Peptides against a protein of PDB entry 4LZF. Designs and how they scored, part 121

Target 1, 155 residues: chain A of PDB entry 4LZF
Amino acid sequence: GGRLVVFPNGTRKELSADGQTVKVMFFNGDVKHTMPDQRVIYYYAEAQTTHITYPDGMEVLQFPNNQTEKHFPDGRKEITFPDQTVKTLHPDGREESVLTDGTIIQLNPDGSKVIQFNTGQREIHTADFKRREYPDGTVKTVYSDGRQETQYPTG

## One batch from the design tools (peptide; made by RFdiffusion4, then SolubleMPNN)

Design b2_p23_5_s1 (from b2_p23_5, 11 letters changed)
Fold by OpenDDE base, seed 1:
Structure b2_p23_5_s1 (fold): chain B 155 residues (1-155), chain A 23 residues (1-23)
Amino acid sequence: as target 1 above (155 residues)
Amino acid sequence: MPVEEEEPPPPPPPPDLTPPAPA
């Protein structure tokens, strides 16, 4: 059978009969569950936050505001905000946000920004220009010096 | 001797959430 240990501080430790599952119920209401696959599920009672740690170094955070974060072993983070926007933080400093309307916003390490609109239009922001690309092949560029250029699709 | 279970370490602090990106 399973074993229950009750500590003087009120913390409880439950071991499964096979010893593969360990549940610690801390005196503060926190719960740590170690699973047979070595996944650790920690519930923070006061913060109402769930933290899952995987053996490969993957971490999943679930916050009470409906935010979810995935922390990948390579250092990448994927954040699903309460509004269902998904933001990816890459180890190289690149950031990508996917909005609920399908718009993708990319921030590059060089400070450039790319917006892929759900309409098929693309906007590129650099230190030197802003460029709008249209689905018909038209490209409008506004340079930082105020010069404007329009490139038309070759028919 | 019954192996006395050591008391688990104190609970860690809760993780911080990443602030929402400005819209």
Scores: peptide ipSAE 0.091, ipTM 0.725, DockQ to the pose 0.320
Fold by OpenDDE base, seed 2:
Structure b2_p23_5_s1 (fold): chain B 155 residues (1-155), chain A 23 residues (1-23)
Amino acid sequence: as target 1 above (155 residues)
Amino acid sequence: MPVEEEEPPPPPPPPDLTPPAPA
């Protein structure tokens, strides 16, 4: 059978009969599970948040608002927002957001921005210009000085 | 003597939410 230890502070520790699963129920209502695969599942009772740590250094956060965060060992983060938008934060400072409509927004470390619309249009933002690329090959550029340029597809 | 199991360390603080992506 399993073993239950009750501490004077009200914390309880349950060991499985095989010793491979450990459950700690803290006096504050938090729960820590150590699993046979060496993952640790921590539940914060007040915050209603689940934190899973993996032996490779991967971390998964599950918040009560349905936000989920994956923290990769390389420093990359993948955030799924409650609206199901997925944002990836790269170690180089690049950010990518995938919206529910399929629009992709990239923020580059240099401050440039690229938007891939679900319509097949692309918009590029730099310090010098905003450029819209259309599926027909038309390209419209608005420069920071107010100059505008339209390039038409060569017929 | 039953080896008294050491009390588990206190619970860590909960993690903070990452700020929402700018729309």
Scores: peptide ipSAE 0.051, ipTM 0.687, DockQ to the pose 0.328
Fold by OpenDDE base, seed 3:
Structure b2_p23_5_s1 (fold): chain B 155 residues (1-155), chain A 23 residues (1-23)
Amino acid sequence: as target 1 above (155 residues)
Amino acid sequence: MPVEEEEPPPPPPPPDLTPPAPA
């Protein structure tokens, strides 16, 4: 059978009969589950936050505001905001946000920005220009010096 | 002698919330 150990401080430890599952119920209301697959599920009672750690180094955070964060072993982070926007932070400093309407916003390490609109239009922001690309092949560029250029699709 | 099971270490502090970066 399983075992229950009750410590003098009020912390409780439950061991499954097979010894593969360990549940620690801390005196502060926190709960730590060690699972047979070696994942650790920690619940912070005061913060109402769940933290899952995986043997490969992946971490998953679930916050009470419905934000979810995935921390990958490679240093990448994926944040799902309460509004369901998904932001990916890459180890190289690149950031990508996917909005609920399908718009993709990319921030590059060089400070450039690319917006892929759900309409198929694309906007590129650099230090030197802003460029709008249209699905028909038209390209409009506004340079930092105030020059404007329109390139028409080669029919 | 019953081996008194060692008391688990105190709970770790909760992780910091990453502030929602405004989109």
Scores: peptide ipSAE 0.076, ipTM 0.715, DockQ to the pose 0.260
Fold by OpenDDE base, seed 4:
Structure b2_p23_5_s1 (fold): chain B 155 residues (1-155), chain A 23 residues (1-23)
Amino acid sequence: as target 1 above (155 residues)
Amino acid sequence: MPVEEEEPPPPPPPPDLTPPAPA
């Protein structure tokens, strides 16, 4: 059988019979599981939050509002919001959001923005212009000075 | 001597939510 240790503060530690699983039940109701695969699962009882730490340094957070966060060892973060939008934060400061309709929004460290629409159109925002690229190869540019340019596909 | 297991450290504070990007 497993081993149960009860500490004076009310914290309990349960060891599986094989010794590969450790369960700590804290006095505040929080639970820590150490799994055979070396994952560590924290459950925060008051916050109703689950935090999984992997041996490679990956972390997964599951919040009660249905938000999920993945913290990668390279410093990248992937956030799935309750509305199922997925936002990726890159270590270089680039941000990418994938909407439920398939639209991709990229924010670049230079302040430029790229929107890849689900229609196949792409829009590029810079300090100097907004550019719309169409699936047929047409490109429309509106410059900050109000000048407009249309480039047609070379048929 | 029974190896008295050391008392586990107190639980860490819960992680904070990343706020939603302003739409």
Scores: peptide ipSAE 0.095, ipTM 0.726, DockQ to the pose 0.312

Design b2_p23_5_s2 (from b2_p23_5, 8 letters changed)
Fold by OpenDDE base, seed 1:
Structure b2_p23_5_s2 (fold): chain B 155 residues (1-155), chain A 23 residues (1-23)
Amino acid sequence: as target 1 above (155 residues)
Amino acid sequence: APVAAEEPPPPPPAPDLTPPAAA
């Protein structure tokens, strides 16, 4: 069978029979699991937060509000918000949000923004203009100087 | 259950894991 160690401070350590799984129940209510695959699952009792660390450097955070964060070894972060919006933060500073309605919002490092609407329309924001692209090929541009231009689809 | 003579190290402090504001 497994081994149970009880510490004077009330912390308990449970070792599986194979020795590959270790569960530590801290006196403060925190729980640490070391798994056979070397992932470490730490539960913070007061914060009600779970922190999973992987041997490759990946981290997963699970918050009590149902937010989940994945921190990839390459520096990318993927955040799933409680509303199920998924935001990806890239190491280059690019951000992408995918809304539950299928809208995609991209923030680029140059400060430009692209919105891909679920309707197939696309809006591009730059320092020089705001441009709306329509599925029919019509493009409406409003320049920073207030000039407006409409490009019609070439048949 | 055996009582260990040595106490484990204290749990690591909770990192400041404040979730970013929802988009």
Scores: peptide ipSAE 0.039, ipTM 0.593, DockQ to the pose 0.190
Fold by OpenDDE base, seed 3:
Structure b2_p23_5_s2 (fold): chain B 155 residues (1-155), chain A 23 residues (1-23)
Amino acid sequence: as target 1 above (155 residues)
Amino acid sequence: APVAAEEPPPPPPAPDLTPPAAA
């Protein structure tokens, strides 16, 4: 059968009969579950935050504001904001945000920015220019020196 | 033998990130 251990500080530890599941209910209201798959689910009562750790080094944080963060073993982070925007932070410093309307915003380590609009238009921002690419192949460039160039599709 | 009391670990840091502005 399962076991219940009650500690003098008020912490309670429940062990399954097979010993594969352990639930610790701490005196401060925190709860720790160790699962058969070796993931650890920790609930912080005061912060109302859930922290899941996986044996491969993956971590998942669930915050009371409905934000979720995934911390991958490779150093990548994926943040789902309360508005359901998803932001990926890459180890190379690149950031990608996917908005709920399908717009993709990329921030590159060199400081350049690329916006892929849901309309199929793309905008590229660099230190030297802003460029708008249209689905028909038209490209409009505004250079930092004030020059403007329009390239028309050849058809 | 005195059974060691289980203590909670420290909490993780809170997030300090804002959503990107819509383009």
Scores: peptide ipSAE 0.048, ipTM 0.638, DockQ to the pose 0.572
Fold by OpenDDE base, seed 2:
Structure b2_p23_5_s2 (fold): chain B 155 residues (1-155), chain A 23 residues (1-23)
Amino acid sequence: as target 1 above (155 residues)
Amino acid sequence: APVAAEEPPPPPPAPDLTPPAAA
């Protein structure tokens, strides 16, 4: 059978009969589950936050505002915002956001920005210019000095 | 030996509150 240990501070520890699951209910309302797959699930009662740690070093945070964060062993982070936008933070400093409409926004370590619109248009932002690329091959560039250039597709 | 009562884990890290990138 399972085993229950009650500590003098009010913390309770439940062991499954097979010994594969451990549940610790802390006196402050926090809960720790150790699962058969070796993942550890922390629930923080005051913060209402769930923190899952995996044996491979992956971590998952679930916040009460419906935000979820995945922290990968390679240092990458993936944030799912309450609106279901997904932002990926890469170890090299690159950031990518995928909006719910399918728009992709890339921030590069050099400060440049690329927007891939769901219409197939692409916009490139650099220190020197903003460029819009259209699906028909038209390219419009606005330079930082105010000069504008339009390149038309060659037929 | 006093059975060491397990202490609560440390609080979680704060969420990243940086707004999503706007188009």
Scores: peptide ipSAE 0.043, ipTM 0.631, DockQ to the pose 0.628
Fold by OpenDDE base, seed 5:
Structure b2_p23_5_s2 (fold): chain B 155 residues (1-155), chain A 23 residues (1-23)
Amino acid sequence: as target 1 above (155 residues)
Amino acid sequence: APVAAEEPPPPPPAPDLTPPAAA
């Protein structure tokens, strides 16, 4: 059968009958679950935050404001905000945000910005120009010097 | 000897509150 250990400080440790699951209920209300798959689930009672650590180094944080963070072993971080916007921070310094309307915003390490609108239009921002690409193949570029160029689709 | 009591884990990391990018 399972075992319950009660410590003098009020911490309780429950061991499953198979020994594969360990639940520690700390005196402060925090809870630690060690699972058969070796993931560790921390619940922080005061912060109302869940922190899951995986054997491969993956971490998942669930905050009481409905924000979720995934910390990947490669150094990538994915944040799901309360509004359900998803932001990915890449180790190379790229940031990508997916808005709830389907718009994707990419910030590149060189300072360029790319917006993929939900309409199928794409906008590229660089130090030298702002370019809008339309679904029909039209491309409009406004250069930093004020010059404008329109490229029409072939057809 | 009584088994040493486990201590609570450290506080969780603070959430990244950096606002999402806007269009």
Scores: peptide ipSAE 0.041, ipTM 0.650, DockQ to the pose 0.723

Design b2_p23_5_s3 (from b2_p23_5, 12 letters changed)
Fold by OpenDDE base, seed 1:
Structure b2_p23_5_s3 (fold): chain B 155 residues (1-155), chain A 23 residues (1-23)
Amino acid sequence: as target 1 above (155 residues)
Amino acid sequence: MAVEEEEPPPPPPPPDLTPPAPA
């Protein structure tokens, strides 16, 4: 049979019969589970947040607003926002957002930005220009000095 | 000897949400 320990502060510790599962129920309503696979599940009662830590260093956060965060051992973070936008933060400082319409927004460490639209258009932002590339091969560039250039596909 | 189980440490603070990127 399992074992239940009740502490003077009202915290409870439950051990499974096999000793593989430990449940700590804190006096504030928070819960910590240690699972047979060595993952640790924290539930924060007031915040209604679940935090799972894996033995490989993976972390998963689940927030009450439906935001989910994955923290990878390599330092990458993947955030699924309530609107289902997925943002990836890379260790090199690159950010990538995938919108629900399939638009991809990349922020590069150099401050450049690339938007790949679901229409096949691409927009590139640099310190020197903004460029729009069209599926037909037309390219429009607006330079920081206000000059505009349009390159047409050579027919 | 009853293994006196030590009281578990207090719960950690809840993690903060990563804010949405400013639009």
Scores: peptide ipSAE 0.102, ipTM 0.733, DockQ to the pose 0.329
Fold by OpenDDE base, seed 2:
Structure b2_p23_5_s3 (fold): chain B 155 residues (1-155), chain A 23 residues (1-23)
Amino acid sequence: as target 1 above (155 residues)
Amino acid sequence: MAVEEEEPPPPPPPPDLTPPAPA
């Protein structure tokens, strides 16, 4: 049979009969489960946050506002916000956000920004210009000096 | 001899929420 250990501080430890599952119930209401697959599920009672740690170093955070974060072993993070926007943070400092309408926003380490709209339009922001590319092949550029250029598709 | 299980370490602090990207 399983066993229960009760510590003087009020922390409790439950062991399964096979010893493969361990449940620690801390005195503050936090709960730690160690599973047979070696994943650790930690619940923070005050913060109402769940933290799952996997043997490969993957981490999953679940916040009470429905935000979910995946922390990959390579240092990449994938954040699903409450509005279902998904943001990926890359180890090189690149950021990518996918909006619910299918718009993709890329922030590059050099400070440039690329927006791929769901309409097929693309906008590129650099230190020197903003450029809008249209599905028909029209390209509009506004330079930092206020100069504007429009390239039309050669029909 | 009951193997006195060592008391588990204190609970870690909760992780911080990553702030939303400015839309």
Scores: peptide ipSAE 0.081, ipTM 0.714, DockQ to the pose 0.330; fails the geometry check
Fold by OpenDDE base, seed 3:
Structure b2_p23_5_s3 (fold): chain B 155 residues (1-155), chain A 23 residues (1-23)
Amino acid sequence: as target 1 above (155 residues)
Amino acid sequence: MAVEEEEPPPPPPPPDLTPPAPA
């Protein structure tokens, strides 16, 4: 059978019969589970937050506002916001946001921005220009000096 | 000798929320 240890401060430790699962119930209401797969699940009672740490260094955070964060061992972060927008933060400083309408917004480390619209249009922002690409192959560029260029697909 | 189980250390503080991306 499992065993229960009760400490003088009110913290409790439950050990499974096989010894593979450990549950610590802290005096403040926090709970720590160590699972057979060596993942550690923290529940923070005051913050109502769940934090899962995996043996490979992956972390998963679940917040009471329905935000979920994945912290990958490579330093990448994937954030699912309450509105279901997914933002990926890359270790190189690149950011990608996928909106619920399928629009993708990319921020590059050089400060350039790319928007891929759900219509198949793409907009590119650099220090030197803004460019709109259309599905028909038309490209419109507005340069920082105020020049405008239109390239047609049949040209 | 009863092995007195040492009291487990307190849990770490809760993690901070990553701020929402400015829309």
Scores: peptide ipSAE 0.091, ipTM 0.726, DockQ to the pose 0.305
Fold by OpenDDE base, seed 4:
Structure b2_p23_5_s3 (fold): chain B 155 residues (1-155), chain A 23 residues (1-23)
Amino acid sequence: as target 1 above (155 residues)
Amino acid sequence: MAVEEEEPPPPPPPPDLTPPAPA
């Protein structure tokens, strides 16, 4: 049978009969589950937040506002916002956001920005120019000096 | 010998949310 330990502070520890599952119910209402696969599921009762830690070092956070964060062992973070935008933060400082319409926004460590629209258009922002690339191969560039250039597809 | 289970450490503080990037 399972074992229940009750501590003087009101914290309770439940052990499964096989000893593979441990449930700690803290005096503040928080709950920590250690699973047979060695993942730890922590529930913060007041914050209504779930924190899952995996043996490989991955962490998953689930917030009451429907935000989910994945912290990968490589230092990458993947954030699903309440609006279902997915933002990836890379260890190199690159950021990628995928919008619900399929638009991808990339921010590069050099400060350049690339927007891949769901229409197949791409916009590139650098210190020197903004460039719009069209699916037909037309490229419009607006330079920082105010010069504009249109490159037509080589037919 | 009853292995006296050590009292679990106090609960950690809840994690902070990553704020949305300013639009």
Scores: peptide ipSAE 0.106, ipTM 0.735, DockQ to the pose 0.322

Design b2_p23_5_s4 (from b2_p23_5, 8 letters changed)
Fold by OpenDDE base, seed 1:
Structure b2_p23_5_s4 (fold): chain B 155 residues (1-155), chain A 23 residues (1-23)
Amino acid sequence: as target 1 above (155 residues)
Amino acid sequence: GPVAEEEPPPPPPAPDLTPPAAA
């Protein structure tokens, strides 16, 4: 059978019979699970937040609003918002958001922005222009000076 | 039955778990 330890402060520690799982129920309502795979699952009772730490340095945060964050060992972060939008933050400063409708928004470190619409249209924003690319190959560019250019598909 | 042991270390301080603003 498992072992139960009760501390004077009311904290309880449960050990599995195999010793591979440890559950600590803190006096403040927090709960810490150490799993056989060495991941640590910590529940913060006041914040109602779950924090999972993996041996490889991966971290997962689960918030009470249904937001989930993954912190990768390489410094990348992946945020799943309550609306199920997924935002990836890259260590180089690049950001990518995938909307539920399939739209992809990319923010580049140089300040440029690319939107891949679910319609197959793409929009590119730079300091010098805003460009819309259409599935038929038409490209419309509005330059920062107000000049406009339309390129038609070579058919 | 439960065995009383030495008081465990206090829980780690709660990290700043403020999520970024929703998109």
Scores: peptide ipSAE 0.033, ipTM 0.577, DockQ to the pose 0.187
Fold by OpenDDE base, seed 5:
Structure b2_p23_5_s4 (fold): chain B 155 residues (1-155), chain A 23 residues (1-23)
Amino acid sequence: as target 1 above (155 residues)
Amino acid sequence: GPVAEEEPPPPPPAPDLTPPAAA
């Protein structure tokens, strides 16, 4: 059968009969589950936050505001915000956000920004210009010096 | 023998990032 250990501080530790699952119920209301797959599920009672750690180093945080964060072993971080926007932070400093309307915003390490609109238009921001690409192939560029260029689709 | 007590780890940091503004 399973085992129950009760500590003087009120913490309880339950071991499954097979020894594959350990549940610790801390005196502060926190709960720690060690699962057969070696993932550890920790629930912080006061913060109402769930923290899952995986053997490969991946971590998943679930916050009470419905935000979820995935921390990958390579240093990548993926955030699902309460509004269901998904933002990915890359180790190289690149950031990508996918909005609920399908718009994709990319921030590059060089400071450039690319917006892929749900309409099929694309906007590129650099230190030197702002460029709008249209689905018909038209490209409008406004340079930092105020010069404007329009490239028409080759029909 | 006496069993060592377990203490809870410190809580994780709260989320500090905000979603990007709509473009």
Scores: peptide ipSAE 0.044, ipTM 0.632, DockQ to the pose 0.642
Fold by OpenDDE base, seed 3:
Structure b2_p23_5_s4 (fold): chain B 155 residues (1-155), chain A 23 residues (1-23)
Amino acid sequence: as target 1 above (155 residues)
Amino acid sequence: GPVAEEEPPPPPPAPDLTPPAAA
């Protein structure tokens, strides 16, 4: 059978019968689970936050506001916000947000921005211009100097 | 004899796990 150990400080340790699962309930209300797959699930009672660490270096944070963060071993972070927007932070400084309507917003390290609308339109923002690309091949550019250009699809 | 079970180490210091503001 499983084993329960109660320490003088009030901490409790539960061992599964197979010894593969360990649950520690700390005197401060924190809970640590060590699982057979070597993941560690730590619950911080005061912060009401769950922190999962994996043997490969993956980390998952679950916050009480329904935000979830994944910290990948390569340095990439994926944040799921309470509104279900998913933001990916790449190690190169590129950021990508996927909105619930399917719009994708990319922020590049050079400060440029690309918006891929769910309508198939794309907007590119640079230091020099804003450009809108339409599904029909029309391209409208507004330059920083105030010039405007429209390129029509060659029919 | 009763094996003196070593008290587990104290919980790790609580990291500052403040959720980043929704951007």
Scores: peptide ipSAE 0.035, ipTM 0.577, DockQ to the pose 0.176
Fold by OpenDDE base, seed 4:
Structure b2_p23_5_s4 (fold): chain B 155 residues (1-155), chain A 23 residues (1-23)
Amino acid sequence: as target 1 above (155 residues)
Amino acid sequence: GPVAEEEPPPPPPAPDLTPPAAA
């Protein structure tokens, strides 16, 4: 059978019968689970937040508002917002957001922005221009000086 | 003698895990 240890401060420690699972219930309501796969699941009672740490250094945060954050060992972060938008932050400073409609928004370290619409249209924003690319190959560019250019598909 | 079970460390201070506001 499992073992229960009760500490003088009210903290409780439960060990599974196989010894592979350890559950610590802290006096403040926090809970720490050490799992057979060596992941540690920490529940913060006050914040109602779950923090999972993996042996490879991956971390997962689950917030009470349904936001989830994944912190990868390579420094990448993936945030799933309550609206189910997924934002990836790369170590190089690049950010990518995938909207629920399939639109992808990329922010580049140079400050440029690329929007890939679910319609197949693409919009590129730079310091010098905004460019819209259409599925038919038409490209419309509006330059910062107010000039406009339309490039038609090469027939 | 009874092995004094090491008292589990106090819960780490709750990081201010305020989710970053949805931009």
Scores: peptide ipSAE 0.034, ipTM 0.583, DockQ to the pose 0.203

